# Designs tried in a protein design run: peptides against a protein of PDB entry 5EIB. Part 297

Target 1, 366 residues: chain A of PDB entry 5EIB
Amino acid sequence: VDLEPGTMDSVRSGPFGQIFRPDNFVFGQSGAGNNWAKGHYTEGAELVDSVLDVVRKESESCDCLQGFQLTHSLGGGTGSGMGTLLISKIREEYPDRIMNTFSVMPSPKVSDTVVEPYNATLSVHQLVENTDETYCIDNEALYDICFRTLKLTTPTYGDLNHLVSATMSGVTTCLRFPGQLNADLRKLAVNMVPFPRLHFFMPGFAPLTSRGSQQYRALTVPELTQQMFDSKNMMAACDPRHGRYLTVAAIFRGRMSMKEVDEQMLNVQNKNSSYFVEWIPNNVKTAVCDIPPRGLKMSATFIGNSTAIQELFKRISEQFTAMFRRKAFLHWYTGEGMDEMEFTEAESNMNDLVSEYQQYQDATAD
Target 2, 366 residues: chain A of PDB entry 5EIB as posed
Amino acid sequence: VDLEPGTMDSVRSGPFGQIFRPDNFVFGQSGAGNNWAKGHYTEGAELVDSVLDVVRKESESCDCLQGFQLTHSLGGGTGSGMGTLLISKIREEYPDRIMNTFSVMPSPKVSDTVVEPYNATLSVHQLVENTDETYSIDNEALYDICFRTLKLTTPTYGDLNHLVSATMSGVTTCLRFPGQLNADLRKLAVNMVPFPRLHFFMPGFAPLTSRGSQQYRALTVPELTQQMFDSKNMMAACDPRHGRYLTVAAIFRGRMSMKEVDEQMLNVQNKNSSYFVEWIPNNVKTAVCDIPPRGLKMSATFIGNSTAIQELFKRISEQFTAMFRRKAFLHWYTGEGMDEMEFTEAESNMNDLVSEYQQYQDATAD

## One batch from the design tools (peptide; made by RFdiffusion4, then SolubleMPNN)

Design b2_p27_1_s2 (from b2_p27_1, 20 letters changed)
Fold by OpenDDE base, seed 4:
Structure b2_p27_1_s2 (fold): chain B 366 residues (1-366), chain A 27 residues (1-27)
Amino acid sequence: as target 1 above (366 residues)
Amino acid sequence: SKAEEVMKENREKGRKRRLEELKRLAE
């Protein structure tokens, strides 16, 4: 789905364009102009019914519908505005199904779109209420990984998207292969989301290695485990050491010893015990899938529900506040039928979310 | 890839539209 036709042509002309049904390509002509309100109230609202018709058709073809997965950007107008409209409409029609998102967070390091803080804040407001699971894929963190870890001097969107795709493949491993931990979206929610509003995940993928160092890197369970828990490997721009893990899932892929995985996972928990809440028992889950990702002997994917994610939301909130106090560009949103009060509501809800994370960070076992 | 070129072109079109909108606001 897109409000611009050129993106659909790109997908169709791509190496995997034929895996998608032609009738499942729904697109507009005008685009959202990086305006959440165009995506949510005008251009996106005109297209949403056509998307819902496709969603219904595909849902009816499922033997067992678990839920929905949306991949979108929160900085743009289409992914943010129309994406959150779609989530709302799907939630209304399928209230008992899991809503899962891969939400790409904007960063000034990656994009010069001045209104991204508005689009992100308005989107987060919707995601807090209408999703069950949200993977926070932060463009700032992706850029830093590409630059610092992968040694890419000029990271491209292709380089960032490679990290996104590896992560998405990793976190969906348990859904795609039988007999795994978190074999369905609902089980994942039960294991990862102790509080309904606190459903924002910090993802990570290992191994991440620069091209120049690939030949010298052994792929071992200890190295995967160490990298997976490294703050520099997080795909959200927050330091887990500044917060506490509510829950963690680790998904190992490849032929490895389950015993060695369990030993390394125990060691990393013990070493980092101060960074876990003590009042959630058995809050670390581990899965091993014998099937490695393409081109690797083994990998590990990290899913963290950490109170440190508040650093990401604080960053967005600070940027939002700096613009909103000046009433910068508000007329672009209000002109599309949005009320100025929705900005204040979205800001308030995101600040409440930050406060909730801080509360649980400071909570001690009674 | 052809896909990457189309995406790059669309981003440039988007940037151009934003620059034009910013000019209108400065006016």
Scores: peptide ipSAE 0.000, ipTM 0.315, DockQ to the pose 0.022; fails the geometry check
Fold by OpenDDE base, seed 1:
Structure b2_p27_1_s2 (fold): chain B 366 residues (1-366), chain A 27 residues (1-27)
Amino acid sequence: as target 1 above (366 residues)
Amino acid sequence: SKAEEVMKENREKGRKRRLEELKRLAE
């Protein structure tokens, strides 16, 4: 789905274009122009019914519909505005289904779009209320991984999207292969989300290696485990050491010893015990899938629900507040029928979310 | 505001749904 036809044409002409049903390409003629309000109230609102018709049709063809997965950006107008509209509409129609998102967080290091803090804040406001689980994929973190870890001097969207795709493949492993922990979206939500509003995950993927070092790196379970828990490997720009994990899931892929995985997972938990809440029992879940990802002998994917994710929301909030106090570009949103009150509500709700994370970070076992 | 009401309603629905899911799993 896009408000611009050119994106759909690029997907259709791409190496994987043929795997998608042609009728499932829904697109507009006028893009959102990086305006959340265009995506949510005008251009996107005109297209949403056509998308819902496709969603209904595909849902009816499912033997067992677990829920929905949306991949979208929060910095743009379409992914943010129309994406959150679509989430709201799907949730209204399918209230008993899981809403999962892969939400790409904006970064000034990656995009010069000035209004991204507005779009992101308005989107987070919707995601807090209308999703069950949200993977926070932060372009800030992806850029830093590409630059520091992968040794890419000039990271491209292609390089960032490679990390996104690896992560998405990793976190969906348990959904795609039978007999795994978190084998459905509902089980994942139950295991990962102890509090309804605190459903934002920091993902990570291992191994991440520079092209120059790939040939010299032995992939071992200890190395995967160590890298997976490294703050520099998080795909959300927050330091887990500044917060506490509420819940963690680790998904290992490839031929490895379950015993070795369990030992390494226990060791890393013990080493990092100060970074876990002590009052949530069995808050670390581990899965092993014998099928490696393409091109790797083994991998590990990390899913963390950490109070440190508030750093990501604080970053967005600070940028939002700086713009909103000046009423910068507000006329672009109000001109699409949006009320200034919705900005204040979105800011307030995001600040409440930050406060909730902080409250649980500071909570001790009595 | 209408937005606040919708958000509040969504919060309540979301909380209720998750609470029901947690109850089903405890069962």
Scores: peptide ipSAE 0.017, ipTM 0.413, DockQ to the pose 0.025; fails the geometry check
Fold by OpenDDE base, seed 2:
Structure b2_p27_1_s2 (fold): chain B 366 residues (1-366), chain A 27 residues (1-27)
Amino acid sequence: as target 1 above (366 residues)
Amino acid sequence: SKAEEVMKENREKGRKRRLEELKRLAE
């Protein structure tokens, strides 16, 4: 789905374009112009019914519909505005199904779009209320991983998207291979989301190695475990050492000893015990899938529900506040029928979410 | 709005109850 036709042509002409049904390409003509309001109330609102028709058709073809997975950007107008409109409409029609998102957070290091803080804040407001699980894929963190860890001097969107793809493949492993932990979206939510509003995850993937260092790196369970819990390996721009993990899932892939995995997972928890809440029992879940990802002998994918994710929301909030106080570009949104009150409500809800994370960070066992 | 205040209060009450439940499960 896109409000621009050129995106669909790019997907269709791509190496995997043939895996999608032609009728499942739904697109507009005018685009959102990086405006959330165009995505949510005007251009996107004109297209949403045609998307819902496709969603219904595909949902009816499912033997067992677990829920929906949306991949979208929060910085643009289409992914943010129309994406959140679509989430709302799907939630209304399928209230008992899981809503899962891969939400790409904007970064000034990657995009020059000045209105991204508005689009992100307005989107987070919708995600807090209408999603069950949100993987926070932060372009800030992806850029830093590419630059620092992968030693890419000028990271491209292709480099960032490679990390996203590896992560998405990792977190969906348990959904794609039977008999695993978190074998369905609902079970994942039960294990990962102790509080309904606190459903924003920090993903991570290991191994991440620069091209120059690949030949010298052994792929071992200890090394995967160590890298997976490294703050520099998080794909959300927050330091887990500044917060506490509410819940963690680790998905190992490849031929390895379950015993060794369990030992290393216990060791990393014990070593980092100060970074876990003590009042959520059995808050670390581990899965092992014998099938490695393509091109690797083994990998580990991390899913963290950490109170440190408030750093991401604080960053967005600070940027939002700096723009909104100046009423910068506000007329682009109000001209599409939005009220300034909606901005204030969205900011307030995001600040409430930050306060909620902080409350649970400071909570101790009695 | 008054509705937003009520929703906020209900959320806070809900979170507090859930926190207390989780603490009891750790005991």
Scores: peptide ipSAE 0.017, ipTM 0.371, DockQ to the pose 0.015
Fold by OpenDDE base, seed 3:
Structure b2_p27_1_s2 (fold): chain B 366 residues (1-366), chain A 27 residues (1-27)
Amino acid sequence: as target 1 above (366 residues)
Amino acid sequence: SKAEEVMKENREKGRKRRLEELKRLAE
């Protein structure tokens, strides 16, 4: 789905374009112009019914519909505005189904779109209310991984998207292979989301290795475990050491000893015990899938629900507040029928979310 | 570690620069 046709042509011409049904390509002509309001109230609102018709058709064809997975950006107008409209409409029609998102957070290191703080804040407001699970994929973190860890001097969107795809493949492993921990979206939510509003995950992936170092790197369970918990491998631009993990899931892939995995997972928890809340019992879950990802002998994918994620929301909120106090570009949104009150509500809800994370960060066992 | 401190400082500097830029553009 896109408000621009060119994205659909790129997908169709891509190496996997043929795996998608032609009728499932829904697109507009006008685009959102990086405006959340165009995505949510005007251009996107005109297209949303056509998308919902496809969603209904595909949902009816499912033997057991668990829920929905949306991949979108929060910086643009289509992914942010139309994406959150679609989430809202799907939730209205399917209230008992899990809403899962892969939400790409904007970064000035990657995009020059001035209004990204507005689009992101308005989107987060919708995600807090209308999603059950949101993987926060921060373009700032992805850029830093590409540049520092992968040694890419000029990271491209292709390089960033490669990290996103690896992470998406990792976090969905348990959904795609039988007999695993978190075998369904609801079970994942139960294990990962102790508080309904605190459903924003920090993903990570291992191994992350530069092309020049790949031949020298051993892939071992200890090395994967160490790298997976390294703050530099987090795909959200926050430091886990500045917060506490509420819950963690680790998904290992490849032929490895379950005993060795359990030992290394225990060791990393014990070593980092100060970064976990002590009042949530059994808050670390581990899964092992014998099937490695393509091109790797083994991998590990990290899912963290950490109070440190508030650093990401604080970053967006600070940028939002700086623009909104000056009423910068508001006429682009109000001209699409938005009220200034919606900005204030979105800002307030994001600040409340930050306060909630801080409260649980400071909470001690009685 | 020194590397972690440098990364933290770079993030903070990056955030500050972006905030200043956004303030300028809102002007």
Scores: peptide ipSAE 0.016, ipTM 0.295, DockQ to the pose 0.012; fails the geometry check

Design b2_p27_1_s3 (from b2_p27_1, 19 letters changed)
Fold by OpenDDE base, seed 4:
Structure b2_p27_1_s3 (fold): chain B 366 residues (1-366), chain A 27 residues (1-27)
Amino acid sequence: as target 1 above (366 residues)
Amino acid sequence: SKAEEVMKENEEKGRERREELERLEEE
């Protein structure tokens, strides 16, 4: 789905364009202009019913509908505004199904769109209420991985999207291969989300390899485990050492010893015990899938529910507040039918979320 | 790739929009 037709033509003409049904391409003509309000109230609102018709048709064709997965950007008007409208409408129609998102967080290092803090804040407000699971994919973290770790002098969107694709493939492994831990979206939510509002995940992937790097370093299970817990492997620009893990899932892929995985996972937990909450029992889950990712012998994917994710929200909130205090660009949103109060409500809800994370970070087992 | 072209075009459109936005902040 897009409000711009050119994006759909790119997907359709791509190497995998044939895997999508032609009738499942829903697109607008005018775009959202990087404005959340255009995506949510005007241009997106005109298109949403056509998307819902496709969603209904595909949902009816499912033998067992678990839920929905949305991939969207929170910086742009379509992904943020129309994406959150679509989430709301799907939630209204399917209240008993899991809503899962891959939400790409904006960064000033990657995008020049001045209004990204507004789009992100307005989106996070919707995601807090209308999603069950949100993977935070931070463009700042992706850029830093590409530049610092992968030694790319000029990171491209292709390089960032490679990391996103690897992460998405990793976190969905248990959903795609039967008999694994977290084999459905609901089990994932039960294992990963101890508090309904605190459903924002820090994903990570090991090994970090660029699209052109044939250096498939044959990582060992210990090396994978160490890299997976390294802050440099996190796809969110947060340091896990500045917070505490509420829950963790580790997904290993490839032929490896389950015993060795369990030993290394125990060792990393013991070494980092100060960075886990002690009051959530069995808060680390491990899965092993014998099927490696394409081109790798083995990989590990990390899903962390950490209170350190508040650093991401604080960054967005600081940028939002700096713009909103100046009333910068507000007329672009109000002109599309938004109230200025929606900005204040979104800011408040994000600050409440940060406060909730801080509360659980400071909580000790009595 | 066509995807990279579309992304580049969207980046250029984003920059044009930023320059338009900056002009609207100065008014």
Scores: peptide ipSAE 0.007, ipTM 0.291, DockQ to the pose 0.021
Fold by OpenDDE base, seed 1:
Structure b2_p27_1_s3 (fold): chain B 366 residues (1-366), chain A 27 residues (1-27)
Amino acid sequence: as target 1 above (366 residues)
Amino acid sequence: SKAEEVMKENEEKGRERREELERLEEE
């Protein structure tokens, strides 16, 4: 789905364009112009019914509908505005189904869009209320991984998207292959989301290896375990050492010893015990899938629900507040039928979310 | 570092764009 035809044509002409049904390409003509309000109230609202018709049709064709997965950017107008509209509409029609998102967070280091803080804040407001699980993918963190870890001198969107795709493949492993952990979206939510509003995840992937070092690196369970818990491997721009994990899931892929995985997972928890809440029992879950990802002997995917994710929301909030106090660009949103009150409500809800994370960070076992 | 240079360049471009857009809003 896109409000711009050019993006859809790029997907259709791409190496995987043929895997999608032609009738499942829904697109507009005018775009959202990086305006959340155009995506949510005008251009996106005109297109949403056509998307919902496709969603209904595909949902009816499912043997067992677990829920929905949306991949979108929060910085743009389409992914943010229309994406959150679509989430809301799907939630209305399917209130008993899981809503999962892969939400790309804007970064001033990677994007040229000035209004991203508005689009992100307005989107987060919707995601807090209407999603059950949100993987926070930060372009800043992806860029830093590409530059520092992968040794890419000039990271491209292709390099960033490769990390996103590896992570998406990793976190969905338990859904796609027989496994003991998180076999469905609801079970993932039960394991990962102890508090309904605190459903924002820090994803990570291992191995992350520079092209020059790939040939020389032995992939071992200890190395995967160490790397996936490294703050530098988080795909959200927050340091887990500044917070506490509420819950963690680790998904290992490839032929490895389950015993070795369990031992290494226990060791990393013990070494990092100060970074876990002690009052949530069995808050670390581990899965092993014998099927490796393409091109790797083994991998590990990390999912963290950490109070440190508040750093990401604080960053967005600070940028939002700096713009909103000046009433910068507000006429672009109000001209699409938005009220200035909706900005204030979105800011308030995001600040409340930050406060909730801080409260659980400071909570001690009785 | 080259990343810091690119980030600084992007930050400067972002600032220039904000200042240009602020000027366009005052017109």
Scores: peptide ipSAE 0.018, ipTM 0.328, DockQ to the pose 0.015
Fold by OpenDDE base, seed 2:
Parts: C-alpha cells; sequence; structure tokens
Structure b2_p27_1_s3 (fold): chain B 366 residues (1-366), chain A 27 residues (1-27)
C-alpha cells in the first residue's frame, strides 16, 4: 500500500515483485507530502476502504488468522498517517486479532524532513492504543550500526534496509518454523508484554561484522550472546544500561548446542542482573532454530522490552515540543481537518508512556 | 495522575498475563 504509485512500481519491478498478487497493490496518485494528516484524514481516507477490501479477502483465505503485521515509517506521511489509519480500521474490524508492527523511527541523521517529529508523535499516540506489539526500528540506531560497526563511511538506505530485513527475518523465525517458542503472535505477546501499553520492543541482531573483519571473526554461541546484549547492536537508539529489561527473547539460528545456548543465556543474565527487573520471574525466553539465515552459519536475534526505550520517545518528544511551541508548519495539518488539541493529546500520551516506563524502572521488588 | 491510573490498570492486566504465561509454560 502506498499513496504514491512510483513506490508500487519499484516493488513490482524488483526481484520479489512477482511474490505479490497484482490486485494486492493498492496505491493513490497524490501522495501524503510527508504530512500525517493527509495520510490519516484526506488522501489516506479516500484509499483506506480499497485496502480494507483486500485485507478482508486475504483474511478470509487464511486457514488460521493470527493477526496482522504492518511495516511502516513514522517519519513520512503515508506510513505514519495512513498506516495508523489502517491499524485503527483493522482493529475495529478484527478486535480479537494481534496487531503487530515494524515501526521505523525517524532520525535527523537520515532524513531532512522537518515535520518528522509531528508525524512520529501522532503515530506513537495511535500505536500505544491500537497495537499489541511494536518493533521499534530506529533509523538513528541503524545509521550508527552501519557507520560504527559495519564501518560504512556513507550509509545508504540499502544498508539500513539490509539490517531491517535481517531483523525482521530473525524476529519472525519462531512464527515460520514449527516447534519453537513464541510459535504464534499471541504467545509472543504474552511472553513479551507484561503491561499492555508497554509493548515497544528493542530489536537486535548478531552477528554484525564489517567486511574487513568477517574473515577473523569466529561465529560462536558465546560471541553471539555477548553481541546481542551489546548496546551497540540495538536497533533502537537507546542504551539498555540506562534502563531495565521487563522481558527478553533470544532467537538463535543454526546448528548449535541447546545446552551451550542455555549456559550462555544464564551467564549473560547473571552478569547483567542489575539491568533486569527482579519482580518478573522467567522474563528471558530462548529459542533455537536449526535452520540458519541465508549466508550465515549461525545468528541470534534479540527482542528486548526495556524501560530504556523511553530515551527514544524522549528524543521524539523534545523535537516535537521545539516545533509545536513555534507552531511551525501546524497550518499544514490543521488545513487537512486536524485540531491543535490532537497534537497536545498525542504529546501527552507519549509523555505518559515515558512516565510509565520510568515508574517500572524505579520499581523495586516488595 | 493519568499515568498512575494507567499504571494501576496495567498492573492488573499484567498479573493476568503472567498467570496466562505460567499456564503456557506448564503445557
Amino acid sequence: as target 1 above (366 residues)
Amino acid sequence: SKAEEVMKENEEKGRERREELERLEEE
């Protein structure tokens, strides 16, 4: 789905364009112009019914519908505005199904779009209320991984998208291979989301290695385990050491000893015990899939529900507040039928979420 | 505060989810 036809043509002409049914390409003509309000109330609202018709058709064809997965950007107008409209409409029609998102967070290091803080804040407000699970994929963290870890002097969207695809493949491993932990979206939600509003995850992937160092790096369970818990491998721009993990899932892929995995996972928890909440028992889950990802002998994917994710929301909130105090570009949104109150409500809800994370961070076992 | 009210609701729902998790671990 897109409000711009050129995106659909790029997907269709791409190496995987033939995987999708032609009738499942739903697109507009005018685009959202990086405006959340155009995505949510005008251009997106004109297209949403056509998307819902496709969603219904595909849902009816499912033998067992677990839920929905949306991949979208929160910085643009289409992914943010129309994406959150779709989430709302799907939630209304399928209230008993899991809503899962891969939400790409904007960064000034990657995009010069001045209104991204508005689009992100308005989107986070919708995600807090209407999703069950949200993987926070932060363009700032992806850029920093590409630059610092992968040693790419000028990271491209292709380099960032490679990290996103590896992460998405990792976190969906348990859904795609039978007999695994978190074999369905609901089990994942139960394991990862102890508090309904605190459903924002920090994904991470290992191994991440620069091209020049690949030949010298051993792929071992200890090294994967150490790297997946390294703050530099988090695909959200927050430091886990500044917060506490509520829950963690680790997904190992490749031929390895389950015993060695369990030993290393126990060791990393014990070494980092101060970074876990003590009042959630068994809050670390481990899965092993014998099938490695393409081009690797083994990998590990990390999913963290951490109170440190508040750093990401604080960054967005600070940027939002700096623009909103000046009423900068506000007329572009109000001209599409939005009220200034909706901005204030969205800011308030995101600040409430930050406060909730902080309270759980400071909570001691009684 | 609104945050305190939401926290209380989350604690209740979180307890229910933990009990559901414990049941899923016993199966």
Scores: peptide ipSAE 0.021, ipTM 0.429, DockQ to the pose 0.015
Fold by OpenDDE base, seed 5:
Structure b2_p27_1_s3 (fold): chain B 366 residues (1-366), chain A 27 residues (1-27)
Amino acid sequence: as target 1 above (366 residues)
Amino acid sequence: SKAEEVMKENEEKGRERREELERLEEE
C-alpha cells in the first residue's frame, strides 16, 4: 500500500514483484508529502476502506488467521499516518487477532525529513495502544552496521533494506517452520510481552560479516551467540547495557548441537546477568531450526524486549519537543484537520512509556 | 543529510551486493 503511485511500479518491477497478487496493490493518487496528518486524516483516510476490503478478502482465505503484520516507516507520511490508521481500523474489526509491526524508526543521520520527529511521535502513540508486538528497526543502527561491521564505505538504501529483510526473515522463522518455539504470533506475544504496553523489540542478526572477512570467518555456535548479544548487532540504536532485558528470544538456524546452543545461551546469560531482570522467571527462550538461511551454514536471530529501548524514544521525544515548543510546521498538520492537542497527547504517552520502562529497569525482586 | 547524499550518489554501487543477496534468498 502506498499513497504514491510510483512506489507500486518499483515493487512490481522488482525480483519479488510477482509474488504479490496484482489486486492486492492499493495506491493513492496523491502522496502524503511526509505529513502524518495527510496519511491519517485526509489522503490515507480516503484510501483506507479499499485497503480494508483487500485485508478482509485475504483474511477470509486463511485457514487459521493468527493476526496481521505491517511493515512501515515512521518518518514518512504514508507509513506513519496511513499505517497507523490501518492498524487502528484492523484492531477495531479484529480485536482478538495479533497486531504485529516492523516499524522503521527515523534517524537524523540518515534522513533530511524535518518533520520526522512529529511523524514518529504520533505513530508511537498509536503503536503503544493498537499493536501487540513491534519490532523497532532503526535506520541509524542499520547505517552503523553497514559502515562499521560490514565495512561499506558508502552504504545505500539497498544495503539498509537488506538488513531489514534478513531481520524479518530471522524473526519469522518460527512462524514458517511448524513445531518450533513461538510457532504462532500469540505465543510470541505471551513469551515476549510481560506487560501489554512494553511490546517494543530490538531485533538483532548474526552473522554480520564484511565481504573481506567472510572467507576467514568460522561460523560457530559460540561466535553466533556472542555476536547476537553484542550491542553493535542490534537493529535498534540503543545499548542493551544501559538497560535490562525483560524477555529474550534467540532463534538459531542450521545444523548444530542443541546441547551446545543451550550451554552457550546459559553462559551468555550468566556473563550478562546484570542486564536481565531477575524477577521474570524463564525470560530467555531458545529455538533451533535445522534449516539454515540460504548462503549461510548457520545463523542466529535475536529478539530483545529491553528497557534500553527507552533511549530510542527519548531521542525522538527530545527532537519532537524542540520542534513543538517552536510550533514549527504545525500548520501543515492542523491544515489537514488534526487537533494540536493530539501532539501533546502523543508526547505525553511516549514519555509515560519511557517512565514505565525506567520503573521496570529499577524494579527489584524485593 | 550527508548520509542521504552518499546513499543517492552510490545507489548503483550497492546494486551488485543486493543482486547477490537476493539470489541467495530466492535459492
Scores: peptide ipSAE 0.000, ipTM 0.236, DockQ to the pose 0.018; fails the geometry check

